# Ledger of designs, part 19: peptides against a protein of PDB entry 4AID

Target 1, 242 residues: chain A of PDB entry 4AID
Amino acid sequence: FDIKRKTIEWGGKTLVLETGRIARQADGAVLATMGETVVLATAVFAKSQKPGQDFFPLTVNYQEKTFAAGKIPGGFFKREGRPSEKETLVSRLIDRPIRPLFVKGFKNEVQVVVTVLQHDLENDPDILGMVAASAALCLSGAPFMGPIGAARVGWVDGAYVLNPTLDEMKESKMDLVVAGTADAVMMVESEIQELSEEIVLGGVNFAHQQMQAVIDAIIDLAEHAAKEPFAFEPEDTDAIKA

## One batch from the design tools (peptide; aimed at target 1 G146 A225)

Design b2_p14_3_s1 (made by RFdiffusion4, then SolubleMPNN; from b2_p14_3, 8 letters changed)
Fold by OpenDDE base, seed 1:
Structure b2_p14_3_s1 (fold): chain B 242 residues (1-242), chain A 14 residues (1-14)
Amino acid sequence: as target 1 above (242 residues)
Amino acid sequence: SARLKEYAERLRAL
């Protein structure tokens, strides 16, 4: 196996991005680890457009499978079939920032699947899933203008906290999820308890600054492990207006 | 950074 790995310290935790061990049949596949939380992101894209495809067919599926629940007290049998509310929400959190970063006119089917393999009960796999999905797309050769980074920001004891633990989040007055590129914020989602707009805007800026190390780590991994870019020529839609 | 910038630039030039 040609295993490529990038490791960084991020918010006082070790982030590991690994490719080449698992899901080698995907266009891109990344194992991401933070603490003992582990996610697998896979990206697969069609090499042709379907006849009559009018929209970009991107599907994002985040899944917290029961094998992660083997260490979670109270893991009742999630019946195979319907995403939980959390799985649906996190799938949207991943979709929102990545969708606008595909090359205009690309209408080949793209599937991103994020699977939680392990959960440490401290590090939420949602942020890790966003990072892993970004990395898997950058490795895939799909016409994706990423990477994105992501961060959760808390407000604990009058300070910003990067990716607070689930226990620290109980004391946090803010749950702020930010995703962006090196140059732009692409998505903000926030739950806030009695904080000023100044603190919230400062949290968005803090998140965007802190995600740069992750963006750089994805870039470094992709320089060593990305597939060749898929040859895509967008139809010149300006030629049809003549 | 150079290869992904070049990839991004190639994709922007399409």
Scores: peptide ipSAE 0.021, ipTM 0.599, DockQ to the pose 0.213
OpenDDE base, seeds 2, 3, 4, 5: peptide ipSAE 0.020, 0.019, 0.016, 0.018; ipTM 0.506, 0.557, 0.558, 0.542; seed 3 fails the geometry check

Design b2_p14_3_s2 (made by RFdiffusion4, then SolubleMPNN; from b2_p14_3, 7 letters changed)
Fold by OpenDDE base, seed 5:
Structure b2_p14_3_s2 (fold): chain B 242 residues (1-242), chain A 14 residues (1-14)
Amino acid sequence: as target 1 above (242 residues)
Amino acid sequence: SARLKELAEAYRKI
């Protein structure tokens, strides 16, 4: 296997992005690790549009599977077949920032699947899943104008904390999830306790600055491991509205 | 980053 790996220090933790070992049948596949939390992101896209497809058919599925239940909080018997509230929310957190970054007019089916393989009880797999999904899309050859980075920001003892642990989050007055490109913030999701708008906006800026190292890491991985771009020409839809 | 710029430029020229 031609295994490519990028390793960076990020928020005082080692982030590893790996491709070429697992899910080689996908268009893009990334194994991402932070601490002992491990996620697999896969991106698959159809090489043709379905007849009569009128919208962009992007599906994002985040999954915390029962095989990792020995290390996942609440892993006692998730009934097979229904996403948890967390899985539904994280699937949306991944979908929201990536959906606008596909080339206009691309209506081929795209499936992003993020699977939690291990959880360390410190590092939440959601941010890691967002990063891994971005990386998998950048490797896939899909017409995706990424990468995105992502970060969680806490507010602990009067300071911003990048990707707080689950224990630090108990003391945090902010749960701020940000996703963006190198140039733009694409998504903000926040739960805030009695903080000023200035602190929150400062948290968004802090997140956007801190995610640049992740964006650069995805770029470096893609330079070494991305597939050739899918040859896509958007149909001139302006000619059909005349 | 020549390849992602080329990818982004390839998709921006579309």
Scores: peptide ipSAE 0.018, ipTM 0.576, DockQ to the pose 0.218
OpenDDE base, seeds 1, 2, 3, 4: peptide ipSAE 0.010, 0.014, 0.008, 0.014; ipTM 0.537, 0.550, 0.528, 0.547

Design b2_p14_3_s3 (made by RFdiffusion4, then SolubleMPNN; from b2_p14_3, 8 letters changed)
Fold by OpenDDE base, seed 1:
Parts: sequence; C-alpha cells; structure tokens
Structure b2_p14_3_s3 (fold): chain B 242 residues (1-242), chain A 14 residues (1-14)
Amino acid sequence: as target 1 above (242 residues)
Amino acid sequence: SAARKAYAEQLRAI
C-alpha cells in the first residue's frame, strides 16, 4: 500500500494523519490518531449533479460505533439505530464550517463519514473527527476550499488549555470549540461558566492560532497524497440574467 | 505531481 503519514506535536500530544491503508474506495480517506483515540474519515462525492438539484446535498455522519466502546465501561450495545445526541451534535460541528467552503454552484452529492474506531477516554474524538474530515475532503479532489482546522479550548487554573482531556474538562470553566481556515474563524460553539467576554474572545484567538499547525499538516499531507482536482466549472449564473 | 503541487498552492491561497 502507498501509505502517506503526517505527524505533528499538538498541545503536548502526537497527532497522526494517515492515508492509503484503509477505505481506498473513497475519494478521500484519513485515519487520524491522538493518544489512543482513532477515527476514520471518508469523503465521497458524485461525479455528476442530479437533474433538478436545487441545493448543495452535503451529508455529514459522525458515528461512535460500539466496537470503539469495547474499552468504555458502561457502554450498552446500542443497536444500529438513531444517532445519539453526541453523534448528532458532532455531525453538525463538522458540517457547519465545511459547508460554506465548497465552490459556489457545486451541487453534486457529498458524503462525509467519520467513524470512531478507538477511544482512549482522555482524547475526545470530536475535534479529531473535525480534523480528519477536513483532511479527507482535501485528499478527495472535491471542489472544497479548505482545509479547516479545529480546536477545543478549556480554562483551567486561570489559563487556556488546548484540547483538554475529559478529566481536565471537569475542572474547566470553558468548553470552547472553534473551527476555521488559515485566515478566518468559520465556527464557534461554547459552553462557559461565569467568564468574561475578554477571556472567551482570547480563547477563540488561541484556538485559531493553535489550529494553524493542523492546517499546515493537512496541506502537507495533501501535497503528497491528494487526488487530481475534480474538473468543475460552475454554470455562469450571470449569463441567465441577460 | 505538478497537479498535487497546484492543488496544495490552491489550499494555501485560501
């Protein structure tokens, strides 16, 4: 297999982005690892638009499969069924920042699937899933104007903490999830306990600064492993106004 | 490839 890997140190942890081992039938596929948490992101897109397609048909599906929970005490085998509240929320966290980054007028079906393969009970797979989804899209050849980075920021003992562990989050006064491009913040989601707006805005800036290393890592992986860009020319919508 | 480089340059020009 032609396996390409990028490894960076990020928030005192090793982040690994890998492609070429599994899911090679997808347009893009990335294994992302942080600690012992492992996710698979796949991106697939249709090579044609459906007749009469009025909207961009992007679907994002984040899944915490029960085989990853085989190491999670108290995980009852939820049958294949309705997404959990977490799976629904994380699917939206991935969707929100990536949706506006597709080329305007692209209306081919796009499916992003993020599957948690392993969970270490320290590193939350949501941020890792956002990063992996971004990387998989950048490898796919879809007309995606990414990458996005993502970060979680905590506030512990009067300081910002990048991607706090689940145990550090118990002592955190902030759960701030940020996603963005190199140049812009695209999404903020926050739960805050009695902190000033200044600390929160500082947290957004800290997240955006810290995600640059991830953006650079995705770009470096894409330089080595991306498919050829899909030839897409948007129909000149200005020619219909004449 | 030159195309992979052009794609990475496009990713950096965002």
Scores: peptide ipSAE 0.016, ipTM 0.529, DockQ to the pose 0.841
OpenDDE base, seeds 2, 3, 4, 5: peptide ipSAE 0.015, 0.015, 0.014, 0.006; ipTM 0.469, 0.563, 0.521, 0.454

Design b2_p14_3_s4 (made by RFdiffusion4, then SolubleMPNN; from b2_p14_3, 10 letters changed)
Fold by OpenDDE base, seed 1:
Structure b2_p14_3_s4 (fold): chain B 242 residues (1-242), chain A 14 residues (1-14)
Amino acid sequence: as target 1 above (242 residues)
Amino acid sequence: SARLREYAARLRAL
């Protein structure tokens, strides 16, 4: 196995991005680990557009397996039923920042699947899933103008906290999820308890600064492990107006 | 807030 790994210290935790061990049939596949929380992101894209495809057919599916609380059972994953409310929300959190970053005119099917393999009950797999999905897309050769980074920001004891634990979040007056590129904030989602707009805006800036190390880690992984870019030329829609 | 969405929209336009 040609295993490529990037490891960084991020918010006082070790973030590991790994490719080449699992899901090698995908266009991109990343195992991401923070603490003992582990996610698998896979990206698959069609090599042709369907006839009559009028929109970009991106599907994002985030899944938390109930048995992922602790060690992965060495058994076949039962197809769980309908997505939970959490799984539906996190699938949208991943979709929102990545969808605009595909090359205009690309209408091949893209499927991103994020599976929680292990959950330590401290590190929420949603942020890790966003990071892993970004990395898997950057490795895939799809015409994706990422990476994105992501961060959760808390406000605990009058300070910003990067990716607070589930226990620290009980004391937090802010749940702020941010995703962006090196240059831009693509998505903000926030639940705020009696905080000033200044503190919240400062939290967005803090998140965007802190995600740069993740963006750089994805770039470094992609330089060593990305597939060749898929040859895609958008149809010149300006040539139909002559 | 509406203003946070506007700030995020400005940061997407840079």
Scores: peptide ipSAE 0.019, ipTM 0.596, DockQ to the pose 0.029
OpenDDE base, seeds 2, 3, 4, 5: peptide ipSAE 0.018, 0.015, 0.018, 0.018; ipTM 0.549, 0.559, 0.596, 0.579; seed 5 fails the geometry check

Design b2_p14_4 (made by RFdiffusion4)
Pose (drawn by RFdiffusion4):
Structure b2_p14_4 (pose): chain A 242 residues (1-242), chain P 14 residues (1-14)
Amino acid sequence: as target 1 above (242 residues)
Amino acid sequence: SGEERLEEALERRF
């Protein structure tokens, strides 16, 4: 039972989100393609709380398979091993904006794994990885507040540029990753060539505008394919506090 | 807003 939101031509690149064919046993699994870069994002959460668990346990693992680029690993063991700098950075990049959007009071194990299956030498899977992770979370049925969008905004020839490719990045004076909900920007990360607060802030806002098409697309797939929501009421400590 | 929209989409679905 296969389902796509393949629409979203997004910033001139085709973005496809597919579910129901791959990884049917996960709570949420989305194969996401942008251009010809492909990641599988899976989301599983425990249906129970561990005794005495006192914080929300969430793990995000982002991993690149070297076959995503047609190469065998250079390591003595010819197999991927410990995460690289890029994999741990991208893992925090997904975790940061998601961790606060789970319902306050929820403490079940949640694991989201994003695996890079194909890299097209143009579209960085890191942003795509964020979008696919967000799509799988919505589909899983966990208490995850609305979808997250994300984008990279560059600054080339005096204009904002959405999701610039790797060659376009050589000419950019800004590298800004923004992830947000429909209402709010949730995270920023950037490296900037001494641009003003105004332009930087402008890029953040441009990104928030440009990522709406993605939130829409996730909401659209969730309408067709999400699992039943997991019931979770927080405790009404409201009367005790007053 | 996104939370409300997702809730509406899920209500339509279920």

Design b2_p14_4_s1 (made by RFdiffusion4, then SolubleMPNN; from b2_p14_4, 7 letters changed)
Fold by OpenDDE base, seed 1:
Structure b2_p14_4_s1 (fold): chain B 242 residues (1-242), chain A 14 residues (1-14)
Amino acid sequence: as target 1 above (242 residues)
Amino acid sequence: MGVKKLEEALAKRY
């Protein structure tokens, strides 16, 4: 087993990004841990485009499987079925910032799967899933212009809190999820209770600053564990307009 | 070109 691991301190918690132990059949696979919350992200991409493919076929699937719920008091056996509202929302939160970062003209099928393996009831696996998906894509060799980082920002006792616990979130006047690259914010999603625009914009800036350590950790992991880049040359669509 | 931004992000460390 050639296991590569990056560990950082992030918002007073240990973030671990690991590759090479699980899901070796994927193009990229990352086991991400924060506290006792654990997610597996896998990225798989087709090595050819389907004939007549006119759009970019990216699928993102976030899943909170019952193995995490085996430690959650009151976790009903959700039979394999329709995604929950949370699973649907988090799948979109992952999709939104990564979709525009693929090379223009790339129309090979891409599948990103994020599976929650363990949940500590303090650290929400959504942010961890966004980070893990970004890392798995960077390791895959797909023509992805990442990494992205992600952060949740709370507003508790008149201060910004990075990745508040589920208990701290009950006291928070803000649920702000931000995703971005080193250079740009790509996505904002927010629920705000009577806060000024200045506090919200400050929260976006705080999130973007705090995610740089995660972006850097993904880059460091990719230097040591990324596959060779997939040779993709987009057809020069400008040659058809002459 | 996609390789370049990860490579540029990698290259900004040296």
Scores: peptide ipSAE 0.013, ipTM 0.549, DockQ to the pose 0.185
OpenDDE base, seeds 2, 3, 4, 5: peptide ipSAE 0.010, 0.009, 0.007, 0.008; ipTM 0.542, 0.547, 0.486, 0.548

Design b2_p14_4_s2 (made by RFdiffusion4, then SolubleMPNN; from b2_p14_4, 6 letters changed)
Fold by OpenDDE base, seed 5:
Structure b2_p14_4_s2 (fold): chain B 242 residues (1-242), chain A 14 residues (1-14)
Amino acid sequence: as target 1 above (242 residues)
Amino acid sequence: SGVERLKEALAKKY
C-alpha cells in the first residue's frame, strides 16, 4: 500500500491526514485524526454526465455510524436509515463551502461521504469532517477548485480559542464555524451569546488565519497523493446564449 | 491563491 500521511500541529492538537490505506476504490479517500476522533472522507465522481442533467448533482453525506456509538455522546442505537439532526446539519456545513468551488458547467455526479469512525468526546468530528472532505476532493482528480480549510472558534475567558473541546464549548460565548480557501471566506455559521460584531468579525479573521496551516497541509498531501486531474473542458455556455 | 498553488503542485507532479 502506498500510504501518504501529513501531520501538523493545529490549535495545540495533532492533525493527521492519511491516504492510501482505506477506501482505495474511491476517487479520493482521506482518514483524518485529531486527538482520538477519527473520520473517513471519500469522494467519488462520475466520469460522464447523465443524459438530461441540468444541475450540478453534488451529494454530501455526513454519518456518525452506530459502531462508533460506544464513544459517541447519545450513541443509543439510532434506527438505521434516518440521519440525525446533527448529521443533516454537518452535511450542509460541508456542502455549502465546497459547492461553489467546482468548475462551472461540471454536471457529473459527485458524492462526498464523511463517516465518523471514532469520537473522543473532546474533539467534534464536524470540523475534522470538513477538512477530510476537502482533502478527499483535492486527491480525487475532480474539477474542484479547493482546498478549503475549516475552523471552529470559541470565545472563552475573553480570548479566541481554536477548535475548543466539547467541555471548553460549555464555557464559550461563541460557536463560530468558518470555512474558506486560502484567499476567501466561503461560509460562516455562528451561535453567539451577547458578543459585539467586532468580536465576531475578529473571530472570522482568526479562523481564516488559523485554517491556512490546514490548507497548506492538504496541498502538501495532494502534491504527493492526488490523482491526475480529470480532463474536463466546460462547454462554452455563453456561445449557446448568443 | 491556494487553488493556484494546488494546480502548480499537481502540474509539477504530472
Scores: peptide ipSAE 0.018, ipTM 0.599, DockQ to the pose 0.924
OpenDDE base, seeds 1, 2, 3, 4: peptide ipSAE 0.015, 0.016, 0.009, 0.016; ipTM 0.473, 0.575, 0.486, 0.460

Design b2_p14_4_s3 (made by RFdiffusion4, then SolubleMPNN; from b2_p14_4, 7 letters changed)
Fold by OpenDDE base, seed 5:
Structure b2_p14_4_s3 (fold): chain B 242 residues (1-242), chain A 14 residues (1-14)
Amino acid sequence: as target 1 above (242 residues)
Amino acid sequence: MGVERLKEALAKKY
């Protein structure tokens, strides 16, 4: 197997992005690890548009599988077939920043699947899943104008904390999730306990600065492992209306 | 910058 790996220190934790060992049948596949939390992101895209396709058919599916339930809080036997509230929310958190980054006019089906393989009870799989999904898309050859980075920011003891642990989050006055490109913030989600707008805006800026190392790591992985870009020329639909 | 760097990185690989 041609295994490519990028390792960085990120917020005092080791982030590992690996490709080429698992899910090789996908267009892109990334195994991402932070602490003992492990996620697999896969990206698959159709090589043609379906007849009559009028919208961009992107599907994002984040899943915490039952085989990881021995290490996942609330891992009582999920009835097969319904996403949890968390799985639904995290699927949207991944979808929102990536959807606008596809080339305008691309209407081939795209499926992003993020599977939690292990949870350490410290590092939340959601941020890791966002990073892994970004990396898998950048490796896939899909006309995706990424990478995105992502970060969670806490506010503990009057300071910003990058990707707080689940225990640190109990003491945090902020749960701020940010996703963005190197140049722009694409998404902000926040739960805030009585903090000033200045602290929140400072948290968004802190997140955007801290995610640059992840963006650079995805680019470095893509230099070594990305597939050939899919040959896609958007039809000039504006020339048909003149 | 990120997209341009990724495009340049891909263009250097092929």
Scores: peptide ipSAE 0.023, ipTM 0.610, DockQ to the pose 0.926
OpenDDE base, seeds 1, 2, 3, 4: peptide ipSAE 0.022, 0.020, 0.022, 0.021; ipTM 0.596, 0.575, 0.618, 0.585

Design b2_p14_4_s4 (made by RFdiffusion4, then SolubleMPNN; from b2_p14_4, 7 letters changed)
Fold by OpenDDE base, seed 5:
Structure b2_p14_4_s4 (fold): chain B 242 residues (1-242), chain A 14 residues (1-14)
Amino acid sequence: as target 1 above (242 residues)
Amino acid sequence: MGVERLKEALKKKY
């Protein structure tokens, strides 16, 4: 097994990104850990376009599966069924920032699957899932113009908090999720209680600054573990400058 | 810039 691992301190927590142990059949696969929360992201892409494909067929599926029953909040036996509201929302949170970063004209099927393997009841798997999905895509060889980073920002006791725990979030006046590249914010999602626009914009900037360490960690992992880039030439070269 | 760094890193590996 050629196991590659990147470890960083991030928001006072250890973030671990690992590849090469599990899901080796995927184009990219990353096991991400923060605290005792563990997610597996896999990226798979088709090596050809389907006949008549006119749009980019990206699917993102975030899943909190029953095999972690007893370590997932509300983990009563969800029979194989419709995604929960959380699973649907987090799948969209991952989709939104990554979708525009694929090379224009790439219409091969791409599947990103994020599976929560363990939840510590402190560290939310959503941010970890976004980071892991970004890393898995960067490892895959897909024409993905990432990495993205992601961060949650809270506002607790008049200060920004990076990736607040579920308990700190009860005291937070802000739930701000940001995703972006090194150069740009790609997505903002926010729930805010009576905060000024200045504090919210400051939170977006704080998130974007704090996610750079994650972006650099994904790049370092990809330097050591990425597959050869898939040979894809876009018909239109003007889309490569972002 | 991030993609260029990754592409340069990948080009050095392969």
Scores: peptide ipSAE 0.028, ipTM 0.615, DockQ to the pose 0.836
OpenDDE base, seeds 1, 2, 3, 4: peptide ipSAE 0.026, 0.008, 0.025, 0.021; ipTM 0.618, 0.488, 0.622, 0.607

Design b2_p14_5 (made by RFdiffusion4)
Pose (drawn by RFdiffusion4):
Structure b2_p14_5 (pose): chain A 242 residues (1-242), chain P 14 residues (1-14)
Amino acid sequence: as target 1 above (242 residues)
Amino acid sequence: REEIFAKLKERWEE
């Protein structure tokens, strides 16, 4: 039972989100394509709380398969091993904006895994990895507040540029990743060539405007394909506090 | 399907 939101031509690149064909046993699994870069994002959460668990346990594992680029690993064991710098950075890049959007009071194990299956030498899977992770979370039925969008905004020839490619990045004076909900920017990460607070802040806002088409697309797929929502009421400590 | 989506929408608006 296969389902896509393949629409969203997004910033001139085709973004497809598919579910129901791959990884049917996960709570949420989305194969996401942008251009010709492909990642599978899966989301599973435990349907129970561990005794005495006192914080919200969430793990995000982003991993690149070297076959995503037609190469065998250079390591002595010719197999992927410990995560690289890029994999741990991208893992925090997904975790940061998601961790706060789970319902206050929820403490079940949640694991989201994003695996890079194909890299097209143009579209960085890191942003795509964020979008696919958000899509799988919405589809899983966990208490995850609305979808997250994300984008990289560059600054080339005096203008904002959405999701610039790797070659476009050589000419950019800004590298800004923003992830947000429909209402709010949730995270920023950037490296900037001494640009003003105004332009930087402008790129953050441009990104928040440009990522709406993605949130819409996730909401659209969730309307057609999401699992039943997991019931979770927080405790009404409201009367005790007052 | 509408019921599932309505439940999600209600939670997301909180």

Design b2_p14_5_s4 (made by RFdiffusion4, then SolubleMPNN; from b2_p14_5, 4 letters changed)
Fold by OpenDDE base, seed 1:
Structure b2_p14_5_s4 (fold): chain B 242 residues (1-242), chain A 14 residues (1-14)
Amino acid sequence: as target 1 above (242 residues)
Amino acid sequence: REEIFAKRLERWAL
């Protein structure tokens, strides 16, 4: 197996991004680990546009499936069928920052699937899923202008906490999820208890700063394992408006 | 570091 791995220390935890072992039939596939939480992200894209395709057909599916029974809380009762509220929310959290980063005019079908394989009850797989999806897209050869990083920020004992554990989150006055590129914040989602706007804005800046190490790790992995960029030329849409 | 994404940018920014 030609396994490529990047390991970084991130928020006092080891983040591992791995490719080449699992889902080799995908255009991109990344196994991401933090603590004992493990996710698999896969990216697949069509090599042609469908006739009459007028929108960008991106689908993102985050899944905490029953085949991880005994590794995910409540996993034994998740019937195959309807996404949970969490699965729907996290699918949207992944979709929002990645969708605008595809090359204009690219209308080939893209499918991102994030599967939780293990959960440690400390590290939430949502942030890890966002990072893994970004990495899988960067490896795929799709016309994706990432990577994105992601971070959760808490406010505990008057300080910012990067990716608080589920237990630390009980004492947190903030649940702030941020995703962005090296240069820009792309998405913010926040639940806040009686905090000033200054603390919240400081949390966004803290998240954006802390995710740079993840962005760098995805780039380093892609340097060693990315597929050749797909041959796509955007239609010159400026020539049609003249 | 920028080269893979810059090569993508250069390939897509035309």
Scores: peptide ipSAE 0.096, ipTM 0.753, DockQ to the pose 0.279
OpenDDE base, seeds 2, 3, 4, 5: peptide ipSAE 0.044, 0.051, 0.058, 0.057; ipTM 0.665, 0.694, 0.712, 0.718

Design b2_p14_6 (made by RFdiffusion4)
Pose (drawn by RFdiffusion4):
Structure b2_p14_6 (pose): chain A 242 residues (1-242), chain P 14 residues (1-14)
Amino acid sequence: as target 1 above (242 residues)
Amino acid sequence: VEEERREVMEERLT
């Protein structure tokens, strides 16, 4: 039972989100393609709370398969091993904006895994990885507040540029990754060539505008394909506090 | 089902 939101031509690149064919046993699994870079994002959460668990346990694992680029690993064991710098960075990049959007009071294990299956030498899977992770979370039914969008905004020839490719990045004076909900920017990360607070802030806002098409697309797939929502009421400590 | 899912997404967005 196969389902796509393949629409979203997004910033001139085709973004497809598919579910129901791959990884049917996960709570949420989305194969996401942008251009010809492909990642599978899966989301599973435990339907129970561990005794005495006192914080919200969430793990995000982002991993690149070297076959995503037609190469065998150079390591002595010819197999992927410990995460690289890029994999741990991207893992925090997804975790940061998601961790706060789970319902306050929820403490079940949640694991989201994003695996890079194909890399097209142009579209960085890191942003795509964020979008696919957000899509799988919405589909899983866990208490995850609305979808997250994300984009990379560059600054080339005096203009904002959405999701610039790797070659476009050589000419950019800014590298800004923003992830947000429909209402709010949730995270920023950037490296900037001494640009003003105004332009930087401008790029953040441009990104938040440009990522709406993605949140819409996730909401659209969730309307067609999400699992039943997991019931979770927080405790009304409201009267005790007052 | 589609209406219920839409309502859940709207509630989460609020």

Design b2_p14_6_s1 (made by RFdiffusion4, then SolubleMPNN; from b2_p14_6, 7 letters changed)
Fold by OpenDDE base, seed 4:
Structure b2_p14_6_s1 (fold): chain B 242 residues (1-242), chain A 14 residues (1-14)
Amino acid sequence: as target 1 above (242 residues)
Amino acid sequence: RREERRRWLEEQLK
């Protein structure tokens, strides 16, 4: 097994990004761990466009599957069914920042699947899923102009907290999810209780600063483990200025 | 709206 691993300290927790052990049939596959929360992200892309494809066919699917009793709260085998409200929301949180980073004119089918394998009840798998999806895309060879980082920011006891635990979030006046590249913020989602716009803006900046370590970790993993870039020449986009 | 919010955030982060 050619297993490549990057480990960083991030917000006082160990983040591990691993590739080469699981889902080798995918174009990219990353096992991400923070605490005892574990997610598997897979990226698969078609090597050709379908005839008459008018839009970019990106599908993002986040899933909280109960693979073992006692490793995911809720104890019931979720049969294949309609995604929960949470799964639908997190799938959109992952989709929103990655969709604009694909090369213009790329219309091959792309499927990103994030599967929660374990949940520790402290570390939310959504942020970890965003990071893992970014890493899986960077490893895949797809024409994806990532990586993205992601962070959740809380406001607890008058301070910013990076990726607060589920218990710390009960005391937080802010649930701020940010995703971005090294250079730009791509997505902000926020629920805020009685905070100034200045504190919220400071939270976005804090998130963007703190995600750089994750971006760098994905780059380092990709330098060692990425597939060759898929040979894609975008059609001359000067014809779409009408 | 989304691109206006992105441009506004990019202006506030400069």
Scores: peptide ipSAE 0.033, ipTM 0.599, DockQ to the pose 0.032
OpenDDE base, seeds 1, 2, 3, 5: peptide ipSAE 0.015, 0.019, 0.019, 0.022; ipTM 0.441, 0.573, 0.582, 0.618

